# Ledger of designs, part 194: peptides against a protein of PDB entry 3WG5

Target 1, 218 residues: chain A of PDB entry 3WG5
Amino acid sequence: LAKNIVYVAQIKGQITSYTYDQFDRYITIAEQDNAEAIIIELDTPGGRADAMMNIVQRIQQSKIPVIIYVYPPGASAASAGTYIALGSHLIAMAPGTSIGACRPILGYSQNGSIIEAPPKITNYFIAYIKSLAQESGRNATIAEEFITKDLSLTPEEALKYGVIEVVARDINELLKKSNGMKTKIPVNGRYVTLNFTNVEVRYLAPSFKDKLISYITD
Target 2, 218 residues: chain A of PDB entry 3WG5 as posed
Amino acid sequence: LAKNIVYVAQIKGQITSYTYDQFDRYITIAEQDNAEAIIIELDTPGGRADAMMNIVQRIQQSKIPVIIYVYPPGASAASAGTYIALGSHLIAMAPGTSIGACRPILGYSQNGSIIEAPPAITNYFIAYIKSLAQESGRNATIAEEFITKDLSLTPEEALKYGVIEVVARDINELLKKSNGMKTKIPVNGRYVTLNFTNVEVRYLAPSFKDKLISYITD

## One batch from the design tools (peptide; made by RFdiffusion4, then SolubleMPNN)

Design b2_p21_4_s2 (from b2_p21_4, 7 letters changed)
Fold by OpenDDE base, seed 4:
Structure b2_p21_4_s2 (fold): chain B 218 residues (1-218), chain C 218 residues (1-218), chain A 21 residues (1-21)
Amino acid sequence: as target 1 above (218 residues)
Amino acid sequence: as target 1 above (218 residues)
Amino acid sequence: MKVKNAGVEIEVLGEVSSLKF
């Protein structure tokens, strides 16, 4: 049997509109090849809300399943990364990673203090993150608390509380554990059962542009 | 003769990944209707580099001509806005607007001073902005100076120096002046001659989300 | 239908370095 393709790509660093381009490029490649799925190895401290929202939308519009994999150990899907994860078809985390801390801020003041977002903005993102959780059948209460309490969770906690679907040490374990799972959100209007029994893993490298932008944002 | 559609949409405020979504939505709507063009009334002080780059890419991938119109008087296509303009199929400016000031910064320090980007980053964007200018047949030297000298130009200067194509007071004058012009970059692989002789102008309103985000960024 | 996102410089940050133009 011809092996189905699973793509793996890495997105690291701040969530910016460049990150959107990375997502868009990677997902597009995987779509063009009719991949079974793309796994995005995500390590982000957060970033811009607008970029995040665009990325979420791009994922939601994907023609193939997009699996967000918080990887490697030490990585985080922090802040904007959590929204992205919650907007994806499947969330996995490696041991030693984290997810959460989603409180929106306007930035940092001169003294390094956080400039708090006005209630209107915070409430918007509360509604937004809850919506993502609800639509994906994930824990909306915890999603809210990612903002209201700036909560961060371990993979084990996130799994326990129904925020994520998989804890996996590596891609092989991820494929194994997620095989037969249904996507938490629809792909092309339907929930897809992942089939990773006979797959070829293809790694996508960042473009030169991607590398440069990552370097600039690091 | 059935009137061709020209869409007009407004994008105001900081260039963020949300701005990307605005561009994407507006362009998509216009694409779906096979519009003759979409005019984006742009007023931006700048914003994020990553969002800017994504917007440029989205414009470049547009199935229809995207005209960036720096409007109304008092508006600017500053910093990131200049890149977006240079990445578009046609640039117009209203009197009393400005374009330029494209030097990348890492942000503002606590004392309000600009944190300069390292040379590597600055040089990258010099190359990038020059590329946009060159590809669109616009003045690459001035484009470079938008960064190296943080140069800002009036519409008249920008036109004179071959940075932009049109100075227009309003949409009607823009349509009139740009009628018969070829796009400065290709649309679907070809340069398009704009036909605005018999067009219906349709205005696109921001979504509720757009309004909320704009309010938050203002 | 892709919902257009309004420009909010909202950083949902951990430590984020943002390039601004």
Scores: peptide ipSAE 0.101, ipTM 0.335, DockQ to the pose 0.122; fails the geometry check
Fold by OpenDDE base, seed 1:
Structure b2_p21_4_s2 (fold): chain B 218 residues (1-218), chain C 218 residues (1-218), chain A 21 residues (1-21)
Amino acid sequence: as target 1 above (218 residues)
Amino acid sequence: as target 1 above (218 residues)
Amino acid sequence: MKVKNAGVEIEVLGEVSSLKF
């Protein structure tokens, strides 16, 4: 029986247009090989709103399940990363990671202070993040509070509150725990049951360009 | 029995004079073929007021029903997009999309702050957006709050409050749910009952020019 | 650990002199 392939790729650093290209490349490879799923190991402090929204769309347009895995311990799906996670088919977090802190900002002043987004923008993203949560059957109240209270959660809290689906220490535990779970959003219009009983794990290495850009943006 | 044609076209990005040209082209094609309807998959953060008003007029002058579908998941009908939607024959939203945030602004300052519109302009657009809502039998109170509170809504909220008519995951579900619905505004002076029982879906691709302009405006 | 609230940086698209929604 041909082993189902699960791809694992890493997305680390700020969310930018290049990060979109990484997501697109990784998901495309996994789609081409008709993988059972792709797991994106995510570690981001946040980034650009436009890039984030494009990434969410790309995930939601995927022909295969896209699992966001906040990994390794110490990693975060902060700000833009939370939106991306909430837009995905399944969210997992490793112990010692965090999710949340999603308040939009216009940037940082010269003195390093946050320039607040106007209410128009904040309200837009409140609606947006709530919609992502609601679509995926996740906690929309908490999603809102990620913005209004700049809330951040531990994996255990996030699981408890229904923000995420799995807490897992590593890929093997993730595969084990997520086996038989349904995607939280549709894949090609259908909720898919994940099958990780007979899988080959393939790691997608960052391209040289990926390494370079990560280096520049960090 | 000749299958009734439903056209589907995408409008993505900022609302500009070029966006008007896209709407005009798409609707004209659908009119020429006596389509049952055209569905415009809309994803916009907003844009120019003049272009927006022209687009609304073009939609209202259409010889066939124009359905605004906020799609795909993660898309928005923000700001100008909301006006366009409220001016259309039927509004649908996919899960994970948003609508609202319609306060007019003069632009952004060098520091990225919003330059507020004077009360005269704000009041003009309050009246305008309310008129669109009232004409289409949609919630004019919420329409006003899209401006006065910069309110944004999820699809579920928008449906609940009577801002939109359909929540649908994809074109097939949209066609199914909107089948037999009456247009919210007249088509050639008459409210039309949509017939999607025996339809051929035709996708209108963006022209090369459409792709280029989208690329530049993004 | 100062969680630098790396907020969603919204790039304010440039000086548009025209009324925008």
Scores: peptide ipSAE 0.126, ipTM 0.361, DockQ to the pose 0.136; fails the geometry check
Fold by OpenDDE base, seed 3:
Structure b2_p21_4_s2 (fold): chain B 218 residues (1-218), chain C 218 residues (1-218), chain A 21 residues (1-21)
Amino acid sequence: as target 1 above (218 residues)
Amino acid sequence: as target 1 above (218 residues)
Amino acid sequence: MKVKNAGVEIEVLGEVSSLKF
């Protein structure tokens, strides 16, 4: 019996327009193969707001479930990464990872100090992040606090507070725990129940361009 | 007689955090050598707001005059590039270049359509760009229209409207025309009169990293 | 010359609170 496919791809580093291209490429491949889902192993310190919003939109437009998996241990879905996660169909975290710290900044000064975003921008992103949480049935209060308190959570805390859906050590545990879960946002207008009972895991390798950019941004 | 040094460096492509590093590196080299000025040959379609603001700040903190030169013919200082130019000590443009189109966007949708920035963000950048223009004694009305009308100007128009200071075909003409001009913003708290009467032009080569990023962003 | 309007992109850079794990 032809096994359903689950794709796994890694996205690491700062969220940029190039990161959008990675998401687009990975999701497109998975869509073309009518995969049951794609799991994106995400490790990001944050990045661009525009790229983030485009990525969220791309995920929400996916024809298949997109699972954001904060992985490996030590990884983070920080700042822009949290928004991306909250915009996804399912969030998983490995032990020893983190999520949150979503306060927008204008950048870093030459001395490395943070340049604060004006209140108007901060309020915009508060509304945005709350919307993502609400649409996904996740904790909008905590989502707001990711900005207002620059809050970061452990996987266990995030699960407890209803920010994420799964804590898993590896892909196999993720598949096992998420099997039978409904997506937190619609896929093509419908909530989908994940079926990972008889799946083949396929890893997508980074393109040459992906490798090069990762090397440069590290 | 030891000739005063003018450095020339090229910055091309999207404005990113890496672009900041390029500006920082180039300006630092020129500062270390007590150059009369550094000319940045800028060709950019725009980029990140945070990187742009950091670059502006880095330019304004320079110990030497930083001249933004929209070059070569066909180049642009578009969007973020305009802000950078307006934040600099002197703006020059080659014939056949453009400046302007500064309306902030949240990004591009998957279909390539522009996602509009909310009015609050637009207004923030209107205030910001006007401030840059006012501080530099440049046309703040046109600076605003770079956003509100998405206006783009030719070098001749930009000169006429008091947006830029020099139209020059090449570095030699730029040096000749700008010789004796005062910087439009202070250098170390003082307006500096440029002295290009007896100068050596030194070109800064891109680092390996710079070459690599340029290749990837093209 | 069609000036490709590259928008000023706002970055949401989070303080990577180095969660010392």
Scores: peptide ipSAE 0.039, ipTM 0.255, DockQ to the pose 0.600; fails the geometry check
Fold by OpenDDE base, seed 5:
Structure b2_p21_4_s2 (fold): chain B 218 residues (1-218), chain C 218 residues (1-218), chain A 21 residues (1-21)
Amino acid sequence: as target 1 above (218 residues)
Amino acid sequence: as target 1 above (218 residues)
Amino acid sequence: MKVKNAGVEIEVLGEVSSLKF
């Protein structure tokens, strides 16, 4: 029997292999409990492309809906975070957050200047991000512009343009607004109608390892 | 008697000599069992040209149909992966995957910048990829543009342009959609009609060595 | 057709693994 449980977990900081481990752990816990969904409160400036792609895959392989919630106010789903969001079953943003700025780079020079990615790589990620948007029924044109124009959007703009599904101030408002929405991508081959009526919210704490690594990568 | 068996195996990561060994092993197993086909779930960012060409040859020498399936969502048949796909008997892609970006490079400089291949090498691979496309009855113009424009495509675009044959969400849908299709290149000198009616799907696990090498090359 | 690949280490798309967004 599907439990009327919604998990909430937080992921903050740079996207790395450790971030993958966090996503995997959190989603696995929620899957094991047959939760109605898991909400990931996301705040990231970006990170590694490989880790990002692995995270997207893990989300898409989830047995339950994964909701990315850009939270709290002031948070971002920047760069890698945008890809992750676009790969998820539902995107929400709090007021005062941002999404976008997805241009790939090779890194930073010693002086902190960006080392540009070659066109080959940029084009690869344009195709990739467009695919994520298209698969999820989100705005692929805007997704492309996240790269080509380094576009960043407010929650209201992102909603308006069809990048995200919900603007919500907090978890309660998110649950209320997303109740009855269908997932933007399938769960086990089926689009799921979210049922957040009479749910118990359970918060997942970061592991000790999660805390430590978050501290080191900041 | 041809067994109504379809093998499924996964190949992920960079294309190397070890990837050739994986292809060879998987195809050999399927051949020995007189399988109806083998499906290779492919997710690769690319890799070595020599390994790629060897893999293409191994596929083309297969006694059974080899289907390349860009899977799962978020996966790519990028660069070398595109060549491999174009050299196969059938190409499928999952939603949210990509194909293309095939420009050859010599490598990366210390600063991460691409070292361009000389025109002679680029032209060689243009001819090569066009040949693969033509031999398989796929879009040779697009194949060329995978190099000349570093073009990357979504599954839907790739299908539309005649680069691939199937868009499928999972193995079951792939089998259903590809049932009755003819191979795009010959199997032992004959184009084979795929028969996926009443098939048993058998998954091939990676060897310990496969897992270890995948871990090291990541 | 045995394509004699000249032993040039050609990388067709390098490691996107090192890329950052």
Scores: peptide ipSAE 0.051, ipTM 0.275, DockQ to the pose 0.067; fails the geometry check

Design b2_p21_4_s3 (from b2_p21_4, 8 letters changed)
Fold by OpenDDE base, seed 4:
Structure b2_p21_4_s3 (fold): chain B 218 residues (1-218), chain C 218 residues (1-218), chain A 21 residues (1-21)
Amino acid sequence: as target 1 above (218 residues)
Amino acid sequence: as target 1 above (218 residues)
Amino acid sequence: MKVSNAGVELEVLGEVKSLKY
């Protein structure tokens, strides 16, 4: 039987408009090949909200399932990364990773202190993150608390509380555990049951530009 | 005669991934209506290079002419804004505006000092900005100097040096002056002669999301 | 051919008050 393709790509560092380009490129490649899914190995401390929102939208518009995999151990889907995850078709985390800490900030002051976002902005993102959680059938209360309490969770906690779907040590375990799962959001208007029984894993490398940007943002 | 539609939208503030979304939304609306053109009133101090590059790409992929109009007086197409302008079908500036200062930086240090980009990055953007200028038939030498000398120009200087195409005080003057001009880059693979003789101007308002993000980035 | 122009994250001049989210 012809093997279905699963793509794996890595996105690391701050969420920026470049990160959007990476997502867009990777997802587009996977779409063109009619992949069963793309797994994005995500490690981010956060970044720009605008980029994040665009990434979420791009994921939501994907023609194939986009799995956010917080990987490797030590990685985080922090802040913007959490939104991205919550906007995806499936969230997985490796042991030793984290998700959450989503309180929006306006930036850092000259002294390195956080400049708080005005309530209007914070409330907007509360509504937004809750919406993502609700739409994906994930825990909207915890999603809210990612902001209101700047909560961060372990994979086990996130799974327990219904924030994520899978804890997996590696891609193989992820494929195994997620096989037969339905996407938490629609793909092309329908919920897709993932089929990872007979798949070829293809890794996408960052473009030269991607490497450069990642280097600049790191 | 049925009036052709020209859309006008405003993009203000830092260039971010959200700015990309704004561009995308505005251009999409104009595309859907088969507008003669969209004029983006741009006022930006700069922003993220990745977002900038995506915006440029989105403009280049536009099905209709995208005119970047540095407006109102006091506005700038600084840094990322210059790239966006150079990637567009037509650049206009209002009196009292500026363009340039394109030297890429890695960010600001804790003390507010600029963190210089490594030569590799700077050279990349030199090549990029020159390419934009060359492709659009604009002054690539000056484009380079926007980086190497952090050069900023007035509208009059920019026009004189062949960086921009129009100096206009307002939308009406812009339409008048640019009527009959050919786009500096292709639209759908062809250079388009702008027809603003019988047009209806439609202003696009920012979405609630746009307003919020703009507020956050300002 | 979607020329995937790889976006370079350069903070150009603006204190991108990057809303860290």
Scores: peptide ipSAE 0.016, ipTM 0.233, DockQ to the pose 0.108; fails the geometry check
Fold by OpenDDE base, seed 3:
Structure b2_p21_4_s3 (fold): chain B 218 residues (1-218), chain C 218 residues (1-218), chain A 21 residues (1-21)
Amino acid sequence: as target 1 above (218 residues)
Amino acid sequence: as target 1 above (218 residues)
Amino acid sequence: MKVSNAGVELEVLGEVKSLKY
């Protein structure tokens, strides 16, 4: 019996237009092969709001479930990464990772100080992050606090508060725990029950361009 | 008699954190050599607001005059590039270049459509761009219209309206025309009269990292 | 495609970015 395919790809570093290209490429490959899902191993400190919003849109337009997996231990889905996760079909975190710290900033000054975003921008992103949480059936109160309190959570806290769906040490545990779960947002207008019974895991390697970009952004 | 040095460096492409690093490096080199000025040949379609604001701050903190030169013909100082120019000590443009189109956007959707910034963000940048214009003694009304009307200007129009100071075909003409001009913003708290009499022009080459970044962002 | 006029882009940067450099 032809094994269902689950793709796994890594996205690391700042969220930029190049990160969008990575998401688009990876999801497109998985769509073309009619994969059961794609798991994106995400490790990001944040990045650009435009790229973030585009990535969220790309995920929501996916023909297959997109699972954001904050991985490996020590990784974070910080700032833009949290928004991306909240916009996805399922969120998983490895032990020793973090999620949150979503307060928008205008950037960093030369002295390394944060340039604060005006309240207007903050309020915009509060509304946006709450909408992502609500649409995905996740904790909108905590989502707001990711901004207003610059809150960061452990995987266990995030699970407890209903921000994420799975705590898993590795891909195998993730597949096991998420098997039979419904996606938190629709796929092609329908909530999908994940079927990870008898699946083949395929890793997607970064393109040459992706490797080069990663090297420069590190 | 030891010739005064004028540095010339090229910055091309999207305004990013890497662009900030380029500005910082180039200006630092020129400061260390006590150059009369540095001319940045700028060709940009725009970029990140944070990087833009950091670059403006870096220029304003410069120990020497920073001249933004929209060059070569066909180049633009669009969006973020306009802000950078308005924050600098002197703006020059080559014939066949453009400046303006400063309307903030949240980004581009997957379909290539513009994601509009909320009015709150637009108003923030209106205030910001007007402040840059006012502080530099440039046309704040036109600066606002760069946003509200998404206005773009030719060099001749920009000069006419008091947005820029010089129209020049090349570096030699720029030096000739700007000789004896006062900087539009202070250097170390004082307005400086540019002295380009008997100067040596030194070109700064991009670092290996800069070349690599440029290659990836093209 | 050179996007001819890129608007000013906003960033949502977490405080954690200051640490990786």
Scores: peptide ipSAE 0.081, ipTM 0.319, DockQ to the pose 0.343; fails the geometry check
Fold by OpenDDE base, seed 1:
Structure b2_p21_4_s3 (fold): chain B 218 residues (1-218), chain C 218 residues (1-218), chain A 21 residues (1-21)
Amino acid sequence: as target 1 above (218 residues)
Amino acid sequence: as target 1 above (218 residues)
Amino acid sequence: MKVSNAGVELEVLGEVKSLKY
């Protein structure tokens, strides 16, 4: 019986235009093979808003479910990572990870202090993050507080508040727990029930380019 | 701008093999025209279990959403009608209608008394109705009580208990209220968001055969 | 190295200008 395929790939570090290329590559490979889903193991402190928005759009255009898995323990989907997670078909987190802290900033001053975003930009991001939460049936109030209070949540809190769908220690537990769940946003205009019975897990490695750029940005 | 089409058809009376043919015909027409949905206005006291199960299966195999609308006021989705409703993509009820009373019987004695079904048959139907409720994300406890307590609910109660999705006075209100709702069971393996913006409502009339048989069974 | 939550340069400035249409 031909096993359904689930791909797993890792994205780590700052969200940049290169991170978009990674998402695009990984999702494209999984689409080409008609995978049941792709799981992106995410660990990011955040990054550029433009890259983030492009990634969210790429996920939303995916022909297959994209699961964001904040992994391993100690990882975070902070700031831009939270937006990306909220824009995905399913969010999972490992114990000891975090999500949130979404307040937009213009950057850092020479002394390392944060340069505040003007209210116009902050309000834009509030509207954007709330829309992502609403579209995915997740807690829009908490999503707003990720910005207004710079809120950060544990996996247990995030699950309790309806921000995420799964807490899992590893890929096997993730597949087991999420089996039979519906995607939180549509895949090709429809909500899909995830079928992780009889799946082959395939890992995608970073390209040489991926490794080089991650090395430069760390 | 090409209007999306919603079909409306009526099924009234006892659930029989002919009722199956009506469901099949109506759904097939709507499928062929790629309708956004078909609404079946249902008024039934119940009927045959075999026909009921076939109808549920036909709905579940539909390429488009099938909405069961217990209509007009005074109508019921009783017994077999409840099963059919629970097996559909969305349930609506008009004010003054009812749903429930699902206890299986073997038939009527010569004196008009009910012949009780054996526990084996009753248990089968309990399992079946609970499965329909569970698959559709509706209240399985209440579904069981439709049999064990011969429970019957008003639209307001059924909505409150999570048995149905919409209370509507007419087709226009139904379309308005259900616009943007997700189907409770999959369409072609996916949950679909109903789009009733800019829709043309087309009514399907009973065939001559439909009229004749309904006349004979009434 | 504790990757501080601080690194999010959300330069949203460029895209907010494009929403003026």
Scores: peptide ipSAE 0.045, ipTM 0.231, DockQ to the pose 0.072; fails the geometry check
Fold by OpenDDE base, seed 5:
Structure b2_p21_4_s3 (fold): chain B 218 residues (1-218), chain C 218 residues (1-218), chain A 21 residues (1-21)
Amino acid sequence: as target 1 above (218 residues)
Amino acid sequence: as target 1 above (218 residues)
Amino acid sequence: MKVSNAGVELEVLGEVKSLKY
């Protein structure tokens, strides 16, 4: 019998290959325990495109629902974080958070100016982000504008425009509001109705390695 | 009697001479076993033009249908991958994947800027990609725009425009949807009707060499 | 005329690893 367990884990900072390892580890634990879902509290300014795409794939291959929760207040799912969110089974945001600003760049010059990505790359990611939005039944026009206009949205705006599914102040409110919602993408080929009735919340602590690398990359 | 066997293999990463070896190996195995088809799960950002053309030739010389499946979600058949797909007997895409962005470049400068290919080279590949589209009865106008506009498409768009044949979430859905379809190019001089009724799916694992090179080229 | 394709890269995201979002 599926345990009425919900895992909660935190991912903070730049999206890197190590961030992929964190997602993989957390999701694997939750899968092994046949959890109802895992909630990832996400706070990221963005990061590497390759790592981002790998993370999206890992989420989409999950045997359980992966909920991305932009949390705590003041956090963002910026750039790569938006892609990850759009690739997930459910998106929630806390008040005072943001999502968007997804224009790809080649990097920063020594003076801190952005080195623009060539149109070829930009167009690729426009197609990619639109695909994520379309697959998940979320607003593809806004998804495109996250790139073309470097748009960023508040939780209320994101909800209103159909980019996200829930605005919640905390995990308890998130569970309450998302209870009975269907996943926005399939889990093992099926859309799952979330059941957060009488759930045990289990927090996954970052590994020692997780702590160390987050410390070094900050 | 032709065995009702379908092989599935994965090709991921940059298109190189090694990627040709992978295609050749996989197709050869499937040919030797008189498989109904081989499905190549493709995820590539592009690569070398010479390797790409060799791969296309190898596919077109196949004794069995070669189906390119842009998979998993988040994967792409970008640049060289699009050419390869257009050179195949059938194209499928999973939701959340992309195809296109085929403008040839000479490389990247130290600052990450694209070094543009001369018009002569660009025009050559315009002609080439259009030929692949025409031969396979796919949309040659869009094929050209993959270069001239560096266009990238979602699966739904690609299907709608006649660039691909199937959108499928997984191998089972792909087999179901493509059952009874004709190959878009001939197999040994004949268009083949795919028969995926009561098929055994066999997965081809990457060789040790495949794993090692993918690791090094990443 | 073998267009020596030796110098033509059909790279779209070859530097995706370096691309930041």
Scores: peptide ipSAE 0.018, ipTM 0.237, DockQ to the pose 0.071; fails the geometry check

